# Ledger of designs, part 111: peptides against a protein of PDB entry 3C66

Target 1, 189 residues: chain A of PDB entry 3C66
Amino acid sequence: KSWANLFEKNDFFFRYKFYLEITAYTRGSDEQHLKWSGLVESKVRLLVMKLEVLAGIKIAHPFTKPFESSYCCPTEDDYEMIQDKYGSHKTETALNALKLVTDENKEEESIKDAPKAYLSTMYIGLDFNIENKKEKVDIHIPCTEFVNLCRSFNEDYGDHKVFNLALRFVKGYDLPDEVFDENEKRPSK

## One batch from the design tools (peptide; made by RFdiffusion4, then SolubleMPNN)

Design b2_p22_3_s2 (from b2_p22_3, 9 letters changed)
Fold by OpenDDE base, seed 5:
Structure b2_p22_3_s2 (fold): chain B 189 residues (1-189), chain A 22 residues (1-22)
Amino acid sequence: as target 1 above (189 residues)
Amino acid sequence: LESITFGTLDINGNIIKKTVKV
């Protein structure tokens, strides 16, 4: 089976029980987001390499494409809410209070000139080398090194009001709806 | 797996450790 079949979207989000989500956030222009998200995406491979060498990690498999979304984000509180609620099926329903920007609505006057939050999300499928169900895994070092590598690239990326970066550990049954096609059934618990 | 500990940023851009129970 060619390496290409291992990266098909359809199997990736059903293949693993656990995922590490990496979301780059930008409250600003599309150009600012393109630069920031592109930088973050370029460094994900380094994080994967650092995860793969940890004794508790059996597999760290990156999904090759980001998921892109944007919301009308008029306030700082809205931006904080997006960062708190995004990335879990359990919490993402809170984002329904915000206007999702779509190809159909992006040219509406009320949306076109509105402040926006942009999101680019990368996924890493995780399998663990654990003999005992009571074992704990700690990956905070490579995660911190990755965050520092991204944020230290430009001084502007230190402004958390504009640019942010979050990692989230998610179970396959609690992945956001965006990762599944309309005909796909969410994994059971 | 009982728990995983990972690093992230909070909303203030501070590096934090999070532990999630499985």
Scores: peptide ipSAE 0.685, ipTM 0.961, DockQ to the pose 0.812
Fold by OpenDDE base, seed 2:
Structure b2_p22_3_s2 (fold): chain B 189 residues (1-189), chain A 22 residues (1-22)
Amino acid sequence: as target 1 above (189 residues)
Amino acid sequence: LESITFGTLDINGNIIKKTVKV
């Protein structure tokens, strides 16, 4: 299959059993988020390259487009909740307590000037070189290096109250709903 | 695969090591 077919949304989120999610969070302005998420996105390829050379990793394929979302985020607790609950189907329903910002509602007075949390999520499909079901894979080094690379780019990115970056390992059946179209059935366990 | 260990940030911006069972 050509590399091009790996980047088709519909096939990508069904192709792998496992995904690494990389989410850039910003509680601030859209401009702040654009800079932060753009930086993180630019470094994902470096993470992929480091993952690909690990003996336990057979395949690490990035999805080429980030998923973007934003929420009204009036409190720090809301921002913590977003970071805790986002990125898995099991927990994402908790985000329904927050107002999702959409193109339809963004100009509403209650939303326009409200504090917001912005999210950009990149996905890496993973396949493993596993002979035995008991094998453990450790990728914490390249992940940590990636995080440090992003946060060290600007001192402002050290402020976790504004900028954060999370990696999450997710099974295909537990991917967020955002990765599937309305007509797509979520992968089974 | 039994588990994967990866690095991430927590809500406090601290680098943590997380292990997820498969």
Scores: peptide ipSAE 0.691, ipTM 0.962, DockQ to the pose 0.822
Fold by OpenDDE base, seed 3:
Structure b2_p22_3_s2 (fold): chain B 189 residues (1-189), chain A 22 residues (1-22)
Amino acid sequence: as target 1 above (189 residues)
Amino acid sequence: LESITFGTLDINGNIIKKTVKV
């Protein structure tokens, strides 16, 4: 089955029951975020390769396009809240307390000059080699290696107040709204 | 699948292990 039919965006977020989310966070400039997120994105393929060789992983398929968002982020607490709440449908509604930066509002004086948090999120669809429903899978080693690879690339990426990186395991029914088009119905439990 | 264990950073940039029940 050719990889080409996988690129219809429409089926990727319905194809898998489980996803690994990789979010690069930047509280700083757009230029800082572009460098950081670009680095993280460039390393996702190495994570995929390390996941694919694990006995418990049948498929690790990256979605090739990042999801981009930015928020007005005046405080460190807001930045922590973004990192806690982002990446799950159950929790993302808490982000409504923050001002989402859009193409329509980015030129407003109150938004233009405001401190911002930038987010770039990559998704990996997961299928497991599970013979038993009681089986446990452990992928922490390749995840840790990936995080260390990204963070060690530049000394600046060690400053968690500016740059952070989170992995999240999410069920298909709990994916963020951003992955679905307006006419798409969220997967059921 | 009963659970998955993965690695991530916390808000302080510390490497942590998380286990999620399926």
Scores: peptide ipSAE 0.688, ipTM 0.962, DockQ to the pose 0.836
Fold by OpenDDE base, seed 1:
Structure b2_p22_3_s2 (fold): chain B 189 residues (1-189), chain A 22 residues (1-22)
Amino acid sequence: as target 1 above (189 residues)
Amino acid sequence: LESITFGTLDINGNIIKKTVKV
């Protein structure tokens, strides 16, 4: 089956038990975020290639489209909170304390000129080549190489107050709500 | 799978290792 059939959203977030999330964060302009997130997205395939050759990884399949969100982010503490809470169903409810920017509200004066945090999230579905339940997998080397590759592109991407990049390992039942359509039921535990 | 170890950045932009139990 071609990679193209894996890119139909319909079963990707139900197909794997485990996912690696890659989130590019920007507290700044939409233009800054577009450049940063576009760079990160362009490098995800290299991370996938490095994961696929590890003995503990049976499958690493990227979802091809990023998930985009933005919040009003008036303080640095809000930006840290977004980075801590985003990326799992268990913790994402804390983001309800912030104003989500939507197509309906983005032109409101209080939102239009407000400081914003932008998020672009890529997903990799993971299947493991394990013989027993006690097996440990270590993927930190490919992850570190990927992070360094993204940050080394421009010196500005070293400013963690503006630009950040996080990887998160998430179980299918704990994926953020954004990956499911309104009519889709979240995977059971 | 007992655990996975991966690399990420913290809020200060430092490279860190995280281990998650499955």
Scores: peptide ipSAE 0.688, ipTM 0.962, DockQ to the pose 0.831

Design b2_p22_3_s3 (from b2_p22_3, 10 letters changed)
Fold by OpenDDE base, seed 1:
Structure b2_p22_3_s3 (fold): chain B 189 residues (1-189), chain A 22 residues (1-22)
Amino acid sequence: as target 1 above (189 residues)
Amino acid sequence: IESIVFGTLDINGNLIEKEVKV
């Protein structure tokens, strides 16, 4: 059964207590981002498979579509700020200091040729196996393997000024606003 | 389960370990 058929968007982001966010960042061209994000997205399934075999994880379920955004990013400091603040409801308000690129504004002269940071984010819902009385679940190994797999694919991806990859563990109540529709209420703590 | 050990990247792209309470 295709994972896409299991849950509508609305059910996915309410179903799990915990999520793993995988974000591909690019400060460069749209073409560079398309290649980088496409690579990262293509490897998410392998990460899921490695997570599912851990005794402390009952389910690792990917959301099938990436979330995409881009910001005007004139400086390296802005790019670092985006990477620090993105992916958590608690911190994402800091991104309001940057110009979000939209379909409505992308052709504006001040935006069209401006340096941009592109973001593509994949989500994995996590359910843990409480019955096994494991005091600790270690996902470091599969995460390390995933990062190495993505970064080693092309030498150009070693340039951290252009290409970045972040994995963030978040609780459902701290998911970014982008995952919810305007009419949806964020999960409570 | 008391905690989750998670591998992430720092601002320099180095792998770091974080412990998150469950």
Scores: peptide ipSAE 0.042, ipTM 0.685, DockQ to the pose 0.694
Fold by OpenDDE base, seed 5:
Structure b2_p22_3_s3 (fold): chain B 189 residues (1-189), chain A 22 residues (1-22)
Amino acid sequence: as target 1 above (189 residues)
Amino acid sequence: IESIVFGTLDINGNLIEKEVKV
């Protein structure tokens, strides 16, 4: 079975019980987001390598493509809300209070010139080896190193009003709706 | 808010959610 079949979208989000979500946020221009998200995405492979060597992680497999979304984000409070609510099925319904930017609406005058928050999300599927009686798998260290690596690349990325980076550990049944096609049934608890 | 929501697994493989605000 070729390695290519392991990363088919249709199986990836059903294969693992646990996922690490890596989201790059930008409240600014599309150009700013492209640079920031591109940097984050380029470093994901290093995070995977650091996760794979941890005692208690059996598998860390990245999904090959980012998920892209953007919202009209008129205030800093809206930007904080996006970062708080995004990445979990339990909380993502709160984002319905914001205007999602789509290909159909992006040219509307009210949307075109509006402040935007851009999101790029990468997923890592995780399988844990529980048999090795190590009471806790702590992914904090490699995740913190990853964040520091991304933010230290350019001084501008230290501006939390514009650039943010979140790592969220989620269960497969609590993945955002964006990862499933309309014909796919969400994994059961 | 940089939220690193770290999941620590307990000895039973249960996820203990620890939100670390960075």
Scores: peptide ipSAE 0.038, ipTM 0.648, DockQ to the pose 0.067; fails the geometry check
Fold by OpenDDE base, seed 4:
Structure b2_p22_3_s3 (fold): chain B 189 residues (1-189), chain A 22 residues (1-22)
Amino acid sequence: as target 1 above (189 residues)
Amino acid sequence: IESIVFGTLDINGNLIEKEVKV
């Protein structure tokens, strides 16, 4: 099957046991986020290439589309909370303490003028060569290199108050709800 | 806060989660 057939959303989040989540965070303007997330997204292919060459990784398959979300983020503590809680089904319920910006509410005065945290999340499905039981698969190096690459692109991206980048390794059953359609059942453990 | 939460597979194929703050 061509790689093209693998990009159908319908089974991507069920196909792999493990996923790498790459989330670009921006507490600032939409324009700042577009630049930051666009940069991060543009570099994901390089990360994939670095992951694919690891002996313990059989497949590193990027999902082609980012998941976009935004929250009203009045404080720096809220921004830290978002970064801590986002990206795992186990913890994402804590985000309910914040107002999710939706198409339905974005024009509300209380939301329109509120400070926002923007999130763009890319997913990489990972299949490991578990049969090569001899070696620890360590994705730390390529992930760190990726982060450094993104952060070093512009000095402005060194401002952690505005721009953040997280890479989270998650199991398929612990993926955020956003990746599943309303009719889709979360993978079991 | 920049964090890399990464998984490593041990020799038994068990997932070891590590968080590295950058």
Scores: peptide ipSAE 0.040, ipTM 0.642, DockQ to the pose 0.074
Fold by OpenDDE base, seed 3:
Structure b2_p22_3_s3 (fold): chain B 189 residues (1-189), chain A 22 residues (1-22)
Amino acid sequence: as target 1 above (189 residues)
Amino acid sequence: IESIVFGTLDINGNLIEKEVKV
């Protein structure tokens, strides 16, 4: 199957047991987020290349499109909560305490000018080569290098009050609801 | 808070999660 067929959403989130989620967070303007998320997205391919060469990783396959979301985020505590709860089906229900910005509500007076947290999430499907008796696959190094690469690009990205980057290792059954269509059943354990 | 949650597989193929704060 061509690599092109692997980028179809329809089976990507069912194909792997494990995923690496890369989320760029911005509490600020849409323009700030576009720059930050665009940078992060541009570097994901470099991370994939570094993951692919690890002896314990059989496949590292990026999903081609980011998932975009934004929340009304009036406080720093709300921003911390978003970063803590987002990216896992087990915890994402906590985000229901915040107002999700949608195309339907974005023009509402209470939402339009409200402080927002923007999220852009990239997914990498992972298949591990367990047969290689190398007991531990440590993805820490490539992931840390990736974070450093993104953060070092501009001094402004050092402001953790505005810009954040998280990498989460997630099992397929614990992927956020956003990756599945309404008619799709999430993977079982 | 930059957190990288790393999954490592143990010798039995079990996922060991390590959270590293960056």
Scores: peptide ipSAE 0.039, ipTM 0.649, DockQ to the pose 0.081

Design b2_p22_3_s4 (from b2_p22_3, 11 letters changed)
Fold by OpenDDE base, seed 3:
Structure b2_p22_3_s4 (fold): chain B 189 residues (1-189), chain A 22 residues (1-22)
Amino acid sequence: as target 1 above (189 residues)
Amino acid sequence: LESITFGTTDINGNLIKKTVKV
């Protein structure tokens, strides 16, 4: 039975208290982003496998669909701001200062020819083997190995002005709005 | 869970560790 058929897609972002976000960023062309994000996405399963063998990790479950977004990104400062603010409900409102590219506006001349930042985000739901509330978990090694693996595939992926790859640990109540349908209520604290 | 430590990058692509309190 494929992992995809075990759970109704609708409950993934309510099922876990904790999530690991993996975001591939590209400030460049759609073609550059497609190659970069596709590579990152193809390697997520290797990160999951490395997480699952850690004693503190009970479950690492990837959501199979990436979340895609793009913004008009005229400056390097805008690109830094996107990377700082994206991926948390507490901070994502700062992105409202940028023009979100949509299917409705992408053909506007001011948007069509504008520099863009592309984002592809993968989510991993986490459950922990915690007997004690004071327990600390450290997953930095598999995360670091994953980033190095992705960037080692092409020399161009070393240019942080164009390509970035960030991980973020978030609580279910602090997930971005993009993961919920319009009729879904955000998890409470 | 008290905290989790994970690996990520900064805006310059440098590998960093972050710790989040639960």
Scores: peptide ipSAE 0.727, ipTM 0.967, DockQ to the pose 0.850
Fold by OpenDDE base, seed 4:
Structure b2_p22_3_s4 (fold): chain B 189 residues (1-189), chain A 22 residues (1-22)
Amino acid sequence: as target 1 above (189 residues)
Amino acid sequence: LESITFGTTDINGNLIKKTVKV
């Protein structure tokens, strides 16, 4: 199958047992987030290239589209909670305590004027070149280099109160609900 | 795969290593 067929959404989140999530967080304006997330997204390919050359990585395949979400985020504690809880099905239910901004509610006065946290999440499907189940893989170097590359682009991106960039390793059965369509069943464990 | 170690940030933007058991 051509590489082009690998980018179809329909099977991407079922194809891999493991995913690396890259989330750009912004607690600020939509404009700030657009610049930040756009930068991060533009660099994901460099991370993929660095992952692909690691002996323990057989495949690192990026999903081409970000997942966008935003929450009403009145406090710093809420922003910390978002960063802690987002990106795993096991923990994402804690975000139900926050108001998710949707196309249906974004014009409500209580939401329109509220401080917001914006999230853009990129996914990389991972397959490992492992001989046995006891092998350990370490990808922290390219991840760290990627974060540093993104944050070093502009001094403003060093302000963790506004901008953050986190990576999360998740299993396919623990992917956030956002990656599945309404008719799609979550992968089994 | 027993575990994966990856780099990320904490809430303060500090670079950290996380290890996830598979």
Scores: peptide ipSAE 0.733, ipTM 0.967, DockQ to the pose 0.839
Fold by OpenDDE base, seed 5:
Structure b2_p22_3_s4 (fold): chain B 189 residues (1-189), chain A 22 residues (1-22)
Amino acid sequence: as target 1 above (189 residues)
Amino acid sequence: LESITFGTTDINGNLIKKTVKV
């Protein structure tokens, strides 16, 4: 079976019990987001390489395509809420209080000129080399090095009011709805 | 797996550690 079949969207989000989400956030222009997210995406492979060499990690498999979303984000509090609630099925319903920008509504006057938060999310499927259910895994060093690598590229990426980069560990049954097609059933617990 | 510890950022961009129980 060719390497190509391992990266089909439909199997990736059912293949692993655990995922690491990497989200690049931008509260600004589409151009700012494109530069920031493109940088983050270009460095994900380095994070994967650092994860794969850890004794507790059996597999770290990146999904090759980002998930893109944007919201009308009139306040700093809205931007904080997006970062708190995004990336988990348990919490993502809170984002329904915000206007999602879509291809259908992006040209509406109320949306076109509104402040926006842009999100690009990369997923890494994780399998663990654990013999005992009591074992703990610590991956914070590679994660911290990755964040520092991305932020150090440009001084502007130090402005947390505009740019942020967050990681989230998520169980397959708690993945956001965006990763599943309309006809796909969410993984069971 | 009992728990995983990972690195992330807070809203202020500070580097933090989070531990999630499985």
Scores: peptide ipSAE 0.731, ipTM 0.967, DockQ to the pose 0.840
Fold by OpenDDE base, seed 2:
Structure b2_p22_3_s4 (fold): chain B 189 residues (1-189), chain A 22 residues (1-22)
Amino acid sequence: as target 1 above (189 residues)
Amino acid sequence: LESITFGTTDINGNLIKKTVKV
């Protein structure tokens, strides 16, 4: 299959058993988030390159488009909850306690001027050079280097109350609902 | 694959290692 076919959403989220999620979080303005997420997105390719050279990684394939979401986030606890619960189908239902900002509701008086958390999530499909089910893979170094790289661009990105950057390893059957279309069935375990 | 260890951050922005069993 050509590389082009792997960037089709539907094939991508069924192709791999494992995904690395990279989420840029911002509790602030849309402008702050655009700068932060844009920076993170621009560096994902560098992470991919670092992953590809690891002996345990057979394939690290980025999905080309971020997934964007935003929530009304009135408290720090809400922001912590978003970061804890987002990125897994198992836990994402907890986010239903928050108001998702949509194009339809963004102009509502209760939403327009409300504190918001913005999320941009990039996905990397992973395949492993593992013959034995007992083998362990460690990718923490390139992940840490990636986070440090992103945060080093601006001092403000060190303020965890506003900006965060998290990685999550997720199995295909536990991907967030956002990656599937309404007519798509979630991968089985 | 038995497990993967990756780097991430906690809610306080601290760099952490997380291990996930497959």
Scores: peptide ipSAE 0.733, ipTM 0.967, DockQ to the pose 0.825

Design b2_p22_4_s1 (from b2_p22_4, 9 letters changed)
Fold by OpenDDE base, seed 4:
Structure b2_p22_4_s1 (fold): chain B 189 residues (1-189), chain A 22 residues (1-22)
Amino acid sequence: as target 1 above (189 residues)
Amino acid sequence: EIEPDISITADGGRVLRVAPTS
């Protein structure tokens, strides 16, 4: 497979057993999110580079395009809930309690002026050199460096009430629905 | 802070939150 093919959706979300999700959260304006998510996205390649050199990681391949979503987010508790539940198929159903902003509903008065949480998620497909399922690969260093890099870029990004960054390790069968089209069946266990 | 590690076990949904260092 050419490197170019690795960055196309195609079978990317079926190719790996494991994925690292990188989600930039913003509870604020769309302008704030554009800046924040843009920064995070611009740094993902650096994280990939750091992951690739770790013992136990055979492959770290990024999906080059982010997944975008936004929710009506009236409260800070809702924002925390989003951050807790998003990124896993098994938990994402909890987000149904919130109003997903869509192109179809974004102009509705109840949605247009509502406080919103914006999400931009990048995915890294992972392959490991370890065969022991109980063995762990510590990615603390690269993840910490990545977070520091993003959070320290601007002082405003230190405000966790507005800007958040989460990394989630997820199995292919537990990927969020957003990565699959309506005609695709999610991977099995 | 959750230590960022990857386990190839059934924990496939771990949210990793690392605090800025320094």
Scores: peptide ipSAE 0.033, ipTM 0.626, DockQ to the pose 0.210
Fold by OpenDDE base, seed 5:
Structure b2_p22_4_s1 (fold): chain B 189 residues (1-189), chain A 22 residues (1-22)
Amino acid sequence: as target 1 above (189 residues)
Amino acid sequence: EIEPDISITADGGRVLRVAPTS
């Protein structure tokens, strides 16, 4: 298949069996999130480079655009719930308990002034090297280094009450609904 | 066929380790 096809959204989320999700969370202002997510997104390329050189990884292909969402997040427990449930189809239904901020509702008095959690998610498609007969592929080190790089950039980013960063390994059939169009059927197990 | 097993470290964020099983 041509590399050109990999840059199309619809093909990207069907092409790989496995994906790495990188989500920047901010419970604070839009400005805070813009800075935090922008930093994280700027470093994703470095993570890809580190993943690609691992013997057990055949391909680490980043999707070019982040997915953005925002929830009304009145409590710290809500913020923890978002971080726990987001990024997997089997768990994301729990997020329905929170109010999703949309262009249609953002001007409502109950929403515009409410505490919010902002999410920016980048995706990396992964293909593993079967022929290498590797017993394991440990991506913990490059992922940890990535997290540390982002967190150490500014002292403020060490505040876990405001800024968080998660890396989630997901199977294609368990990708969040956000990556598929309404008319698309998610990959089968 | 490769079916990765994963472990998660929650300190400072969720960090994953993948171990393919076949």
Scores: peptide ipSAE 0.026, ipTM 0.644, DockQ to the pose 0.130; fails the geometry check
Fold by OpenDDE base, seed 2:
Structure b2_p22_4_s1 (fold): chain B 189 residues (1-189), chain A 22 residues (1-22)
Amino acid sequence: as target 1 above (189 residues)
Amino acid sequence: EIEPDISITADGGRVLRVAPTS
């Protein structure tokens, strides 16, 4: 399949055994999140480029559309929990303890004025070179550079109480439910 | 199977180190 075909959902989340999740978190205003997530998203292509040139990585293909969600987040502990539990099917059920903000409920008084955590998640499908099976592929360097690039763009992004950025390596069978349609079965182990 | 190692950056970010296997 061509690169262009992977920019649509199609079979992207079934194509790879491994995925890199990039999640921008904001506990603050929608405006703050828009700026933060927009910045992160704008830099993802640079990370892809850095990953592609690693000898152990055969393919690094981004899914170009972010997944957006927001939760009522009344406490810092809730915010920490979101960051800990989000991004894995194994743990995402813990998020059910929080109120998901939807178009249907966002105007409710208890939700409208509540503190919120906003999430924007980008995905990169990864394929590794088999010939280098004994070679450890350390993506720490490009990932760290990416995080530093995003965090250093504005001094406000150094406030961990508001802005956070996580890169999570996830197996296909452990992808969050959000990436699959209701009629799709998640990949097996 | 590969076991990812999660590192916390000094700036509060979370970064993963991955060693792929067959």
Scores: peptide ipSAE 0.036, ipTM 0.680, DockQ to the pose 0.096; fails the geometry check
Fold by OpenDDE base, seed 3:
Structure b2_p22_4_s1 (fold): chain B 189 residues (1-189), chain A 22 residues (1-22)
Amino acid sequence: as target 1 above (189 residues)
Amino acid sequence: EIEPDISITADGGRVLRVAPTS
């Protein structure tokens, strides 16, 4: 399939059985998040390149557009919860306890000046070249290098109270609801 | 179908949160 197909959300999230989610988190200002997420996003291609050269990976294709969301995040515990629960259909319902910031509500007095956690998530579809289930593909090294690359870019990004970066390996049937349209059914197991 | 053994953490976890190396 051509690279052009990766621009279609619908096709992309049904194409692969496995995905790597890269989420940049910011508990701070939108300006801080813009800089942080922009940096992370700019480096995703480097991660893809490192993944592609692994013998067990046949394809590593990034979805070109980030998914962006923000939540009212009054406490550090809330921020940790977001990082723990986000990115999996199995756990994302826990986020319903927090107020999702939307274009419709962002100007409300209770939301406008509230502490927020910003999320930008990039997806990489993965196709593996393995013969049996016993074959192991370890992506820890390239992922760790990626995290270090992003975190070391600016000293400020070392502040885990503000800036975080998570990489989550998920199966297609466990992708967050955000990647599907309302009329679409998630992939089956 | 084949489901590969995938690891992105030292303990076999599926979520990687790595602190910068010194």
Scores: peptide ipSAE 0.034, ipTM 0.657, DockQ to the pose 0.577; fails the geometry check

